# Peptides against a protein of PDB entry 2L9B: the designs that were tried, part 8

Target 1, 91 residues: chain A of PDB entry 2L9B
Amino acid sequence: ANFLSQKFPELPSGIDVNINMTTPAMMISSELAKKPKEVQLKFLQKFQEWTRAHPEDAVSLLELCPQLSFVTAELLLTNGICKVDDLIPLA
Target 2, 91 residues: chain A of PDB entry 2L9B as posed
Amino acid sequence: ANFLSQKFPELPSGIDVNINMTTPAMMISSELAKKPKEVQLKFLQKFQEWTRAHPEDAASLLELCPQLSFVTAELLLTNGICKVDDLIPLA

## One batch from the design tools (peptide; made by RFdiffusion4, then SolubleMPNN)

Design b1_p10_2_s1 (from b1_p10_2, 5 letters changed)
Fold by OpenDDE base, seed 3:
Parts: structure tokens; sequence; C-alpha cells
Structure b1_p10_2_s1 (fold): chain B 91 residues (1-91), chain A 10 residues (1-10)
């Protein structure tokens, strides 16, 4: 068990992708959707709290794992917490 | 090219 799996067990396990069968974005979205809504929301809450408490580490983590930014945005959008237009200024 | 894991694993 590594840091992310321990700190954010709500996340799916890290997985590779066969680009001949799917795209990374589709696979991430699919894996996230397999988690119950309650688990998705729990991750968002925990990640928000951790980011607020450790902003410098959060920046470093998102730079190291850019797919985590996609995860966060995807969950915010799919759970109706924000709209695509809300993310545009941050891109 | 190499593609990193889709979901963070560490």
Amino acid sequence: as target 1 above (91 residues)
Amino acid sequence: PSIPPLVPSS
C-alpha cells in the first residue's frame, strides 16, 4: 500500500491502458464510474481537505500525477458540483 | 511512446 492508496482509498488502483482498445480518458472515466457515488464524493471531500491543509504538497502531487487533475475535474463535473465553463479559467 | 498509469498508483 502506497501513499495514495492509503490516503485516498476511494481512488481506483493504478492501471495501464491498451491504446488499441480505448483511450486513457475513457478508461479513467470508466474506472471512476465503477465507484459508488458516495465513494466519489468522499474522495472529493478528503482531497479538498488535504489540499487545503497541504497546498504545496498538493501542487507537487498534481504536477507529478497530472491524471489526478483529470480525476478531480471529472468527478466534479459528473457529480454536478461544477460546470465545464467553471474550469475554463483555470486551464 | 510509454504511457503512464491512468490512475495514480503511488
Scores: peptide ipSAE 0.054, ipTM 0.620, DockQ to the pose 0.093
Fold by OpenDDE base, seed 1:
Structure b1_p10_2_s1 (fold): chain B 91 residues (1-91), chain A 10 residues (1-10)
Amino acid sequence: as target 1 above (91 residues)
Amino acid sequence: PSIPPLVPSS
């Protein structure tokens, strides 16, 4: 049992990224796009709520799994929730 | 460097 898969079942299954064949960003974007919009939005809502309730754990998780930061940003952008300029202060 | 999977399995 994996914490992420159990807590956030909306996330795609773990997939290795082969940078010799594609970029990590392209792979993540492709896998996320396979999920229905309602599933994407559900993840964002749950992840936001969890992050607010467990900020220290969220920081640790995102440091350990930086791909989750890209996942979150990608979903925010592709669903029109924020713009690229909104993320600049976080870079 | 090694790139972690899209979603960690551990």
Scores: peptide ipSAE 0.045, ipTM 0.604, DockQ to the pose 0.092
Fold by OpenDDE base, seed 5:
Structure b1_p10_2_s1 (fold): chain B 91 residues (1-91), chain A 10 residues (1-10)
Amino acid sequence: as target 1 above (91 residues)
Amino acid sequence: PSIPPLVPSS
């Protein structure tokens, strides 16, 4: 297992996207929604803790993996932790 | 062709 799978097992498995059926954003939202709320929140907690401890690595990871940026933003929004306007400074 | 994996690996 890779770093992300080991560190954040709450994340859904990586899957290809059929562009004829959906967009990556739609697929991410759908796959995340399949996870229980508790699992979603646990990921956010663990990712937050890791980010605080390793801010430089976190920035690099989010730049390298834009999918993860959407994952994080989506979970923050759908769980009512922040509003869209709160994400503007980070975009 | 398929888009790269939805959830990244590192």
Scores: peptide ipSAE 0.046, ipTM 0.596, DockQ to the pose 0.102
Fold by OpenDDE base, seed 4:
Structure b1_p10_2_s1 (fold): chain B 91 residues (1-91), chain A 10 residues (1-10)
Amino acid sequence: as target 1 above (91 residues)
Amino acid sequence: PSIPPLVPSS
């Protein structure tokens, strides 16, 4: 069983980056934007709750998958939940 | 260099 697919089905499936001028960050932002706002917010809520309940596992996951950190930050920013300056302490 | 998938799936 895939943990992420089961626990966070709101996430887009993993995809590769093509060889065009598109950067990985641009691709991630584009794929996330394809999800309805309600789905984006639901992921954020579920991920936050899981992180609170399993902080040790959350740290390990984010270290192994830096993309997930970008995903979370991007969703927080694009949905107006936080500002860029709010993310600086997390660096 | 290899670029990992945009969204993790593990």
Scores: peptide ipSAE 0.036, ipTM 0.618, DockQ to the pose 0.094

Design b1_p10_2_s2 (from b1_p10_2, 4 letters changed)
Fold by OpenDDE base, seed 2:
Structure b1_p10_2_s2 (fold): chain B 91 residues (1-91), chain A 10 residues (1-10)
Amino acid sequence: as target 1 above (91 residues)
Amino acid sequence: PSIPPLVPLS
């Protein structure tokens, strides 16, 4: 069983990172960008709905998987839904 | 802080 892959199949699969040639953030951004825009937006929608319905679990998940916070922020930014300044207060 | 790579959560 795999919760993230099952619940949010729009997400990229887990991958290793060569830290000598790239950063984790760069890799995540690259992998996300490989997904069609429709898939990216679908993830955001589903994650928003799930978060609204399960706020406590969402907080726990984001604490456990900080890369998911980056994923969400990256998709919001790259799809023009938010600007960088919009996210600063949340940090 | 470094961000861990994406990895499925089992």
Scores: peptide ipSAE 0.041, ipTM 0.661, DockQ to the pose 0.081
Fold by OpenDDE base, seed 4:
Structure b1_p10_2_s2 (fold): chain B 91 residues (1-91), chain A 10 residues (1-10)
Amino acid sequence: as target 1 above (91 residues)
Amino acid sequence: PSIPPLVPLS
């Protein structure tokens, strides 16, 4: 029923955020870091393949879920796949 | 811009 959890089980589950103790970005980064590196890389690979095959759906999904864009960028950066400057052109 | 929390999507 849940598209993201079923299609990309490597992603962490949705969580609540206490804004008095942290920021959404901090929580996302923290939850991602709990996953093994191999799981993080597997998500990136699967997401890349899906976006290539379904570019229009990928755009819609990322517009609907801005946090997913942050997730993808964070994983690319923390795993040393790209640098911050590489993300600038993505507007 | 604001970053929404991670939440499940239907």
Scores: peptide ipSAE 0.042, ipTM 0.660, DockQ to the pose 0.081; fails the geometry check
Fold by OpenDDE base, seed 5:
Structure b1_p10_2_s2 (fold): chain B 91 residues (1-91), chain A 10 residues (1-10)
Amino acid sequence: as target 1 above (91 residues)
Amino acid sequence: PSIPPLVPLS
């Protein structure tokens, strides 16, 4: 089907946001939290490996899909891999 | 701008 679903099936399916009830960030955070910890970590692992192998494509993807940047940061923070201060230089 | 919703990449 689409690139993300095929390459990173650990990600939640696309979901629209009801702006009257929540923010996009809250929705993404909520959907990610529904995935088992192991699935979250598996995504991070696969995304890291893919990024290392295809850095130019990774940059393009993150520019095309800004929500994926939030996904990555959220998962790094919620799984205790990074601290907020660690992300400042990358922001 | 707000963060776009998580959607599959075509």
Scores: peptide ipSAE 0.040, ipTM 0.650, DockQ to the pose 0.084
Fold by OpenDDE base, seed 3:
Structure b1_p10_2_s2 (fold): chain B 91 residues (1-91), chain A 10 residues (1-10)
Amino acid sequence: as target 1 above (91 residues)
Amino acid sequence: PSIPPLVPLS
């Protein structure tokens, strides 16, 4: 059993990246876009609720997996929930 | 580069 897949099944599975063909950010964005909008929004909702309930664990997870921060930001932006300017102070 | 590939935690 995989922790992230079990807790957040809406996320795409991990994929190895061939740097000669693409970049990690491009791959993540591409994989996220393959998920239906409803699934993307469901992840955001579940992750928000989990983060509020387990803030210490959430911080640790985001430190361990910076790609998850990228995932969250990407989904917030692509679904029109926030603007780039809203995220600049956090970067 | 700065953003690692999406990988599951196992």
Scores: peptide ipSAE 0.039, ipTM 0.655, DockQ to the pose 0.083

Design b1_p10_2_s3 (from b1_p10_2, 5 letters changed)
Fold by OpenDDE base, seed 4:
Structure b1_p10_2_s3 (fold): chain B 91 residues (1-91), chain A 10 residues (1-10)
Amino acid sequence: as target 1 above (91 residues)
Amino acid sequence: PSIPPLVPRS
């Protein structure tokens, strides 16, 4: 938690999701959208660079924090960097 | 796989 917050301060703070009428996915999307576009893009750039430099650590991180995979995909889609079809081969 | 709480979890 501390590592992510310090390494990627652009990310929203982690919170538990209480399921009422909102799904976790919707909650994540909503929280991400509260960040300015420049902050979203900055995260993507930093995460991309870090992933290239530390591919094995990146895999471990995404396994440990699967919500981060959703975050990354959501930001790529909402910022028009890729389309849903681009993610299909990764399944 | 399920969608866990908001980032970060750890």
Scores: peptide ipSAE 0.067, ipTM 0.661, DockQ to the pose 0.087; fails the geometry check
Fold by OpenDDE base, seed 5:
Structure b1_p10_2_s3 (fold): chain B 91 residues (1-91), chain A 10 residues (1-10)
Amino acid sequence: as target 1 above (91 residues)
Amino acid sequence: PSIPPLVPRS
């Protein structure tokens, strides 16, 4: 098993995307929405804790896996934890 | 065609 699947089992499984059907962002949003809210929040909690404990690794991971950056932002926004303007300083 | 996995596994 991969690091992400082991550490963050709340995440959807990675899937190929048919770009003729939808945009990657839309598909990510759709797949995330299939998870129960409590699972979404659990991921955010665990990811937050991990990033605080391993900030250098977190930066590297997010650079390596831009999909995960979108996942994090999407979950923060859709669950009302963050506003779009809150993310601007981090961009 | 397909693009890389939606959610990263690495």
Scores: peptide ipSAE 0.056, ipTM 0.626, DockQ to the pose 0.099
Fold by OpenDDE base, seed 3:
Formats: structure tokens, sequence, C-alpha cells
Structure b1_p10_2_s3 (fold): chain B 91 residues (1-91), chain A 10 residues (1-10)
């Protein structure tokens, strides 16, 4: 838990979700959007570099934290780096 | 598929 906050401080803080009028995906998207574009791009760059350097650890992390996969995909899409069609083959 | 809870846990 502290690993992610320390390694990727650009990410919003993780919290439990007690949802009534909002879905988890909507909440994640909302929290990500609160971060400046520069911060979002910085996270993507750092995460990309880390995953390249530590592929096994990256796989394990993404398996344990599916929300992180969503975060990455969301940021790629919202920043115009990828389109939905680009991600389909990876899903 | 479900994504809960929020972003990576702090």
Amino acid sequence: as target 1 above (91 residues)
Amino acid sequence: PSIPPLVPRS
C-alpha cells in the first residue's frame, strides 16, 4: 500500500468505496481527472519505465490491483495516447 | 468487470 504511494505519488490516494449513486469506475475516473494533465502524464511515463524495468513485478502488481490497470487505460484514453480499439487486443 | 475499491490502496 505504502509502496504505491511512495513510488507513484501522482496517483490519487486509495480509499474504500461505499457507493450509492456512483460506480467505482466513475469514482476512479473522477479522482484521476482532478490531477493536472502534467501529473497524469508524469505518472504514465514513470509507470511505463518501471514496468519495463520490472516486468514480473508489474504483472504481479496489476494482478493484485486490477484498478491500477483501469487507471492506466483510463489515462491513456483520456490523454489521447490510445483509443479503445488499441486496447481491445490486450483485454 | 468490477474495479472496486478506488485507485491503488494507500
Scores: peptide ipSAE 0.060, ipTM 0.658, DockQ to the pose 0.079
Fold by OpenDDE base, seed 1:
Structure b1_p10_2_s3 (fold): chain B 91 residues (1-91), chain A 10 residues (1-10)
Amino acid sequence: as target 1 above (91 residues)
Amino acid sequence: PSIPPLVPRS
């Protein structure tokens, strides 16, 4: 497994998106929702800790994998941890 | 603007 799979096994496996049938955002949301809440929260905890410990690497990772930014935002929103207004400055 | 597929599997 690659770095992400090893470091954050809580994440769904990568899958392609057929834009003729769905949108990337819809697919990501759907796959995330399949994970138990405790797994979702565990990812957020680990990702938060890693980001604080490795801020430069975190920036690079999020630039290379913009889907991970969406994942993080989606999990924060769907679990009621953050609201949309909390994310506005990051847009 | 762009939201690619899920995290790489391999």
Scores: peptide ipSAE 0.052, ipTM 0.642, DockQ to the pose 0.074

Design b1_p10_2_s4 (from b1_p10_2, 5 letters changed)
Fold by OpenDDE base, seed 5:
Structure b1_p10_2_s4 (fold): chain B 91 residues (1-91), chain A 10 residues (1-10)
Amino acid sequence: as target 1 above (91 residues)
Amino acid sequence: SSIPPLTPLS
């Protein structure tokens, strides 16, 4: 129903986190890993295309949905697309 | 840093 789920259906559904059991980062990593690699890559492709077409909206979205920043970084790293050092200038 | 604090997926 929300913008993210409609625009990027490849993303996992939003979930609450029990902070006594895990951290948000751990939960995001776990949920992303449940998606097939093809779905992960499809999200990255779509997000990249959308970001290029709507850079100002992309910045606003990442501020509104900070989890999406971690999602993107995590997927880039786990799929071997970039290295941790590549993200440093963006932080 | 341009990466805001982490939050759960929502």
Scores: peptide ipSAE 0.041, ipTM 0.678, DockQ to the pose 0.084; fails the geometry check
Fold by OpenDDE base, seed 2:
Structure b1_p10_2_s4 (fold): chain B 91 residues (1-91), chain A 10 residues (1-10)
Amino acid sequence: as target 1 above (91 residues)
Amino acid sequence: SSIPPLTPLS
């Protein structure tokens, strides 16, 4: 298991994407949606706490794993925690 | 600003 799997076990396992038939974003959204809401929220809480405690490491991780930024945004949106317009300033 | 390309979740 890699760092993400160990640190945030609530995340879906990595999977290959057939880009001829789907997009990475679509696959990530689909896999996230398979997790119970409680698991989704638990990830958000843990990631928020870790980011607050390790802001520099969090930035580095999000640069290394851009899909994680999408994961976070997707979960915030789908759980009604923020709206799309709230994310524009961060892009 | 631009968002880095998405890759499969790992």
Scores: peptide ipSAE 0.041, ipTM 0.664, DockQ to the pose 0.079
Fold by OpenDDE base, seed 4:
Structure b1_p10_2_s4 (fold): chain B 91 residues (1-91), chain A 10 residues (1-10)
Amino acid sequence: as target 1 above (91 residues)
Amino acid sequence: SSIPPLTPLS
């Protein structure tokens, strides 16, 4: 019913993180890696299209949920679409 | 940027 689940069902559900055992970044990376490559790429495509169509809403969403920015960057990197140096200017 | 302990991916 929430926006992210409705619009981007490819995303993992939100989960808690035990910072004594791992870092939030590590947990996000782990959860994303559980999704098939096809699902990861589908999310990237849909998110890109939505961002192009609704740039103002996309900015607001990414400000509210910095994890989503990390998700996008991580998926771009792990799927070989971008290199680390490509993302530095966007930080 | 900072990443909160929760992962609100949905």
Scores: peptide ipSAE 0.042, ipTM 0.686, DockQ to the pose 0.081
Fold by OpenDDE base, seed 1:
Structure b1_p10_2_s4 (fold): chain B 91 residues (1-91), chain A 10 residues (1-10)
Amino acid sequence: as target 1 above (91 residues)
Amino acid sequence: SSIPPLTPLS
């Protein structure tokens, strides 16, 4: 078990994107959608708290695992917590 | 542009 799976067990297991028309974004969105809403929200809460407490580590983690940025954005959007326009300043 | 590029969830 790696740091992510231990610290944030709410996240889906890592999977590879095979060579076809499926994009990484599609795969991640699909895997996230398999998790119950309460699990998705629990991850967001835990990740938010951890990021506030460990901002330097959070930056390093997001640089190491850029897919996690997409995960966070996807969960915020699909759960109606933020809008696409809210993410534009981060681009 | 501060958002890192997407990679597979590996």
Scores: peptide ipSAE 0.051, ipTM 0.696, DockQ to the pose 0.082; fails the geometry check

Design b1_p10_3_s1 (from b1_p10_3 with M1L L2I)
Fold by OpenDDE base, seed 3:
Formats: sequence, structure tokens, C-alpha cells
Structure b1_p10_3_s1 (fold): chain B 91 residues (1-91), chain A 10 residues (1-10)
Amino acid sequence: as target 1 above (91 residues)
Amino acid sequence: LIEEFEKVLF
């Protein structure tokens, strides 16, 4: 928590997952689906660019916030950018 | 990137 705040001082604290949701993954998927396709694709593009420019920080962020790995995978799959088979080597 | 995270997650 301290490292995350120090390394990414502008990162929002986030919100608690609704306790009535079955799983955090379901909540994430639902919230992502509410966003226009253009917003989803723009996020993927910006995250890709940032990851290429800051690979070490990207690794740190994804280790500390594994929900972002799920977000990325979900967006890649739902937008037809990759297939499930493409993600298997990363599992 | 932070702005894009906010747009997606909030």
C-alpha cells in the first residue's frame, strides 16, 4: 500500500466492491460493459503505450493491482482483439 | 493513463 501510493501518487484509491455482488470479477465485467466501445479501446491503447514506455512500472502496478490484469484480459477478449488461447501462456 | 483508469473504473 505504501509503495503503491509513493510510486503512483495520482492513482485513485478505488472503491470497495459491492458486497452483494457474487464476485469482484463479475462487478468488473459489468462496469466495463457500461463503457462505450470507444472508451474501452482508448483505455487499451493508452495502457499499451504506457506499458511500452514504463515496463518496470507496469509490472509493479499489475503485481500490486491484479484486478487490472483481469480488466485487460476482459477488454481484449470482449473486443475481439485476442482469443482465450492467446492468454493461456500467461496463466 | 490515470484519467483513462478513472474513465473505465469509476
Scores: peptide ipSAE 0.080, ipTM 0.708, DockQ to the pose 0.169
Fold by OpenDDE base, seed 1:
Structure b1_p10_3_s1 (fold): chain B 91 residues (1-91), chain A 10 residues (1-10)
Amino acid sequence: as target 1 above (91 residues)
Amino acid sequence: LIEEFEKVLF
């Protein structure tokens, strides 16, 4: 298993996307929504703690896996932890 | 953020 699957087992496995029929964002949102809320919140907590402890590695990971930035933002929004306006400064 | 993410992939 890759690093993400091992460190963050709460994440769904990758899925092939036909970008002509749908958007990656739509697919990611759909797959995340299949996970129980408790699992989603656990991922956010673990990722937050890991990012604080390993900020340089976190930057590298998010550059390598830009979908993970969307995952994090989507989970924050869908779980009511923040609003879109809260994320604008991070763009 | 969705639009920014899509700009990277598309």
Scores: peptide ipSAE 0.035, ipTM 0.619, DockQ to the pose 0.040
Fold by OpenDDE base, seed 4:
Structure b1_p10_3_s1 (fold): chain B 91 residues (1-91), chain A 10 residues (1-10)
Amino acid sequence: as target 1 above (91 residues)
Amino acid sequence: LIEEFEKVLF
């Protein structure tokens, strides 16, 4: 499939936004919560390692796929790795 | 954080 599916298979597949959803953010949160905690943590670890090795590519990817920024923030918060205050400087 | 997307996830 695509780069993200191949590199980060822990992520769920994307779905089209439709008129029946509450918000895109809530849909993302719901799909992420279906994954076991160990799978969520494995994604964060792999993404962190890749970002350190390819910082310019990581910036480009996050700008191209802003949903990935939400995914990363959501997983950091829900797994108790960071606090909301840690993300404020990036907003 | 962006809360509006054409496609959820990837």
Scores: peptide ipSAE 0.039, ipTM 0.645, DockQ to the pose 0.064
Fold by OpenDDE base, seed 2:
Structure b1_p10_3_s1 (fold): chain B 91 residues (1-91), chain A 10 residues (1-10)
Amino acid sequence: as target 1 above (91 residues)
Amino acid sequence: LIEEFEKVLF
């Protein structure tokens, strides 16, 4: 939306998902799995660092782009960094 | 951060 464009001008628009054949969560999982583990872990590291430095912006970003919460959760789970129980308080 | 998002999602 307008707020996203103003606050995060370099944020990409994303892509559509064909919900008749897949779900957004399935699409996210599939695309993430195509990335090397080192890329996945580097993303988590950078996102963690950025979130600590910009906590209010991180909240705003994740509120407006909930798909990024799915990305983060999926990466944490698939890389064995956390368990499902660790994410329950955040759901 | 945005570059890392792009590497992951695009």
Scores: peptide ipSAE 0.190, ipTM 0.779, DockQ to the pose 0.170

Design b1_p10_3_s2 (from b1_p10_3, 4 letters changed)
Fold by OpenDDE base, seed 3:
Structure b1_p10_3_s2 (fold): chain B 91 residues (1-91), chain A 10 residues (1-10)
Amino acid sequence: as target 1 above (91 residues)
Amino acid sequence: LIEAYEKVLF
């Protein structure tokens, strides 16, 4: 198991993306959607709390693992917590 | 970003 799977067990297990898969973003979205809403929200809560406690480490992690930024945005959008317009300032 | 996506899902 990689670091993200160990730290945030609510996430799907990480896998290497091979050339025969669909786009990585599509795979991430699909795998996230397979998790119950309760688990998705629990991840968001835990990640928020960890980010508050370790903001510098969180920045470093998001730089190292850009897919985690996509995960967070995807979950915020699909669960109706934020809208696309809310993310525009960050783009 | 794209390259990172292509290597690891999570």
Scores: peptide ipSAE 0.050, ipTM 0.659, DockQ to the pose 0.060
Fold by OpenDDE base, seed 1:
Order: C-alpha cells, then sequence, then structure tokens
Structure b1_p10_3_s2 (fold): chain B 91 residues (1-91), chain A 10 residues (1-10)
C-alpha cells in the first residue's frame, strides 16, 4: 500500500514496529522469510535492474529508506548469493 | 544503524 510496496510488490506489506520490544532487524528478517524463495529472488532481480537503470534514484531511495539496504543484504545472504564477508566493505 | 530505522518497515 505504501511507496515501497507499490514499487516492489514482492516486498512484504509495511508493518509498524515497537523497537522497544524488538529490533527492526528481527522484524524484517521474519517478514522476509514468510515470502516464497522465488518471490525473494524476483525482488532481487527487479531491484538490481531498476538500480542499474536509475542509479541516482536508487541512491535517494536507499537514503530515504535505509531498511531497504538491510532487506537487500539479508536476501543476498539468506539465499546464498553472497557471504557476510562479501558485504563488509559496504557496511 | 539498525536502531535508527523508522518504525514502518516497508
Amino acid sequence: as target 1 above (91 residues)
Amino acid sequence: LIEAYEKVLF
């Protein structure tokens, strides 16, 4: 329903998190894991293509929505596309 | 950095 969900329908619907009770990382991890693997991979493909086509907008989006950086990194890791060591320079 | 996220995830 919100901007990210409209732009990338493969993403989970937005939820409100009480960060005093849980961490954003835990909530993002759990919500992403509910999506089928093929949907997760579809998101990565579409996001990669969009980022290549619109690099300036991609930078702006990731600055505005830092959770999307975590989403991308986690999906790369959990789907075995890269390893934690591969992401250290980007942290 | 993760703790600086907005409460709405997506």
Scores: peptide ipSAE 0.052, ipTM 0.665, DockQ to the pose 0.061
Fold by OpenDDE base, seed 2:
Structure b1_p10_3_s2 (fold): chain B 91 residues (1-91), chain A 10 residues (1-10)
Amino acid sequence: as target 1 above (91 residues)
Amino acid sequence: LIEAYEKVLF
């Protein structure tokens, strides 16, 4: 398993992307949706707690792995925790 | 961003 999967086991394992067949965002959304809702929510909870405790490390991680920002936003939206308007300040 | 996605999603 890659770095993110080791640190956050609730995340799917990394997969190859064929952008000629789909978009990376669609692939991420699809892989996330394969996880049970409770696992998705568990990731959000753990990531939130970790980010609060280690904000500088969280920034570094999100810079290193920008896909993780998409993951977090996607899970917040698809689970009805926030709306697109709530993410505008971050965009 | 897209380049990062193309290799490994997670």
Scores: peptide ipSAE 0.050, ipTM 0.659, DockQ to the pose 0.065
Fold by OpenDDE base, seed 4:
Structure b1_p10_3_s2 (fold): chain B 91 residues (1-91), chain A 10 residues (1-10)
Amino acid sequence: as target 1 above (91 residues)
Amino acid sequence: LIEAYEKVLF
């Protein structure tokens, strides 16, 4: 129901995280894995298209919502689209 | 890549 869910419905709904029990990264990975592969790929496609059309807004969004950077990297890696070595220069 | 996360996923 928040901005990200409205803009990219393929994403899981936002939830609170107890970082003393589970890290946010672990929780994000778990929630993403619940989505079918075709939904994950659809998000990546839509996000790529939006980023190409609005690169400055994309940078601002990723700075505002750092979890989205993790989401994108995680989905690229888990779906075999890129490798960890491809992301090291940008880490 | 990021090293910090908020307590809300999305």
Scores: peptide ipSAE 0.055, ipTM 0.680, DockQ to the pose 0.059

Design b1_p10_3_s3 (from b1_p10_3, 3 letters changed)
Fold by OpenDDE base, seed 3:
Structure b1_p10_3_s3 (fold): chain B 91 residues (1-91), chain A 10 residues (1-10)
Amino acid sequence: as target 1 above (91 residues)
Amino acid sequence: LIEEYEKVLF
């Protein structure tokens, strides 16, 4: 298992992307949507708790793994927790 | 939007 799958088992694991056929963002969105809503929400809850407890490590992780920022934003939007306007200040 | 990622995303 790679780094993200070890830390957050709710996420998809072992996903190779053929970038000639799709974009990374499209692949992430598609793979996340395959997970049950309950699993998506569980990830958000765990990531929120971990981020609050370890903010310095969270910043480092998001810099190391930019895809995780997209994952989080995507899940917040698709589950109706945030609106697009809520994320504009972070863009 | 981030358009460049490693080929192994998860």
Scores: peptide ipSAE 0.042, ipTM 0.628, DockQ to the pose 0.062
Fold by OpenDDE base, seed 1:
Structure b1_p10_3_s3 (fold): chain B 91 residues (1-91), chain A 10 residues (1-10)
Amino acid sequence: as target 1 above (91 residues)
Amino acid sequence: LIEEYEKVLF
């Protein structure tokens, strides 16, 4: 079992990627889109609450799993919660 | 950064 999947079961399972034929970003987007919208929103809610309660652990997790930053941004954008311009200050 | 991964792990 993947660490992220255990902590946040709303996330998809890991997928092998041939980066010469596709990109990790494309695969992340595709796999996230397979989850029901309610599951996507549940993840965002849980992750938001967890990061507020455990900011130091959240920083460590995002450093350990950089893909999680992309996941979060992608879900915020695709669910219309924020716009690309809203994320620019975080880059 | 994300482009460096050969596996997408959740």
Scores: peptide ipSAE 0.045, ipTM 0.621, DockQ to the pose 0.063
Fold by OpenDDE base, seed 2:
Structure b1_p10_3_s3 (fold): chain B 91 residues (1-91), chain A 10 residues (1-10)
Amino acid sequence: as target 1 above (91 residues)
Amino acid sequence: LIEEYEKVLF
């Protein structure tokens, strides 16, 4: 239903967050972890292919939806694809 | 920055 869910169905749908009990970043991590590993990897693959084909649109999307940067970084780290050191230049 | 999405994250 949400814009991101429409574009990337592998992502969770919009979820309410009680920021008094947790942080948005923690909620992102938690909700992503509920997805099967194959779904997580599918998102990364699709997003990688899309960004390579549409680099300008990818920049615009990441500006529009900053949470997508957190999603991507979290999935890269939790799946052991990247190390924290690899992402320092992007922080 | 992420705090701006306190209600709907995805």
Scores: peptide ipSAE 0.039, ipTM 0.612, DockQ to the pose 0.064
Fold by OpenDDE base, seed 4:
Structure b1_p10_3_s3 (fold): chain B 91 residues (1-91), chain A 10 residues (1-10)
Amino acid sequence: as target 1 above (91 residues)
Amino acid sequence: LIEEYEKVLF
C-alpha cells in the first residue's frame, strides 16, 4: 500500500500480485529479500519504536494491513531475532 | 481492510 511505503520507506512499494505466483507470502518474502540486511533491520527498529510509542495505532494498522504482520514475522525469523517457537503463544 | 483479492502487497 502507498501508505505503508510512505510511513516505512524501507519496505517495497506498490508491488502488484502476480496471479501466477503460488502464494502472496512467497511474493512478500521474495521482495523483502531484495532489500539489504541493514535496510531490513532498520525497518524493524523503526517499527518497534513506533509500536512502543503507539500501541493502539499499531494494532489497528496490523488489522488494516495483514501483510505487515507477515512482513514483521518474516523479518524477525529470517534475521535470527526470534524463533518460530517464540510466535506460538500468540497463534 | 485489505480485501481477499487485493492485488497490491505493499
Scores: peptide ipSAE 0.038, ipTM 0.587, DockQ to the pose 0.058; fails the geometry check

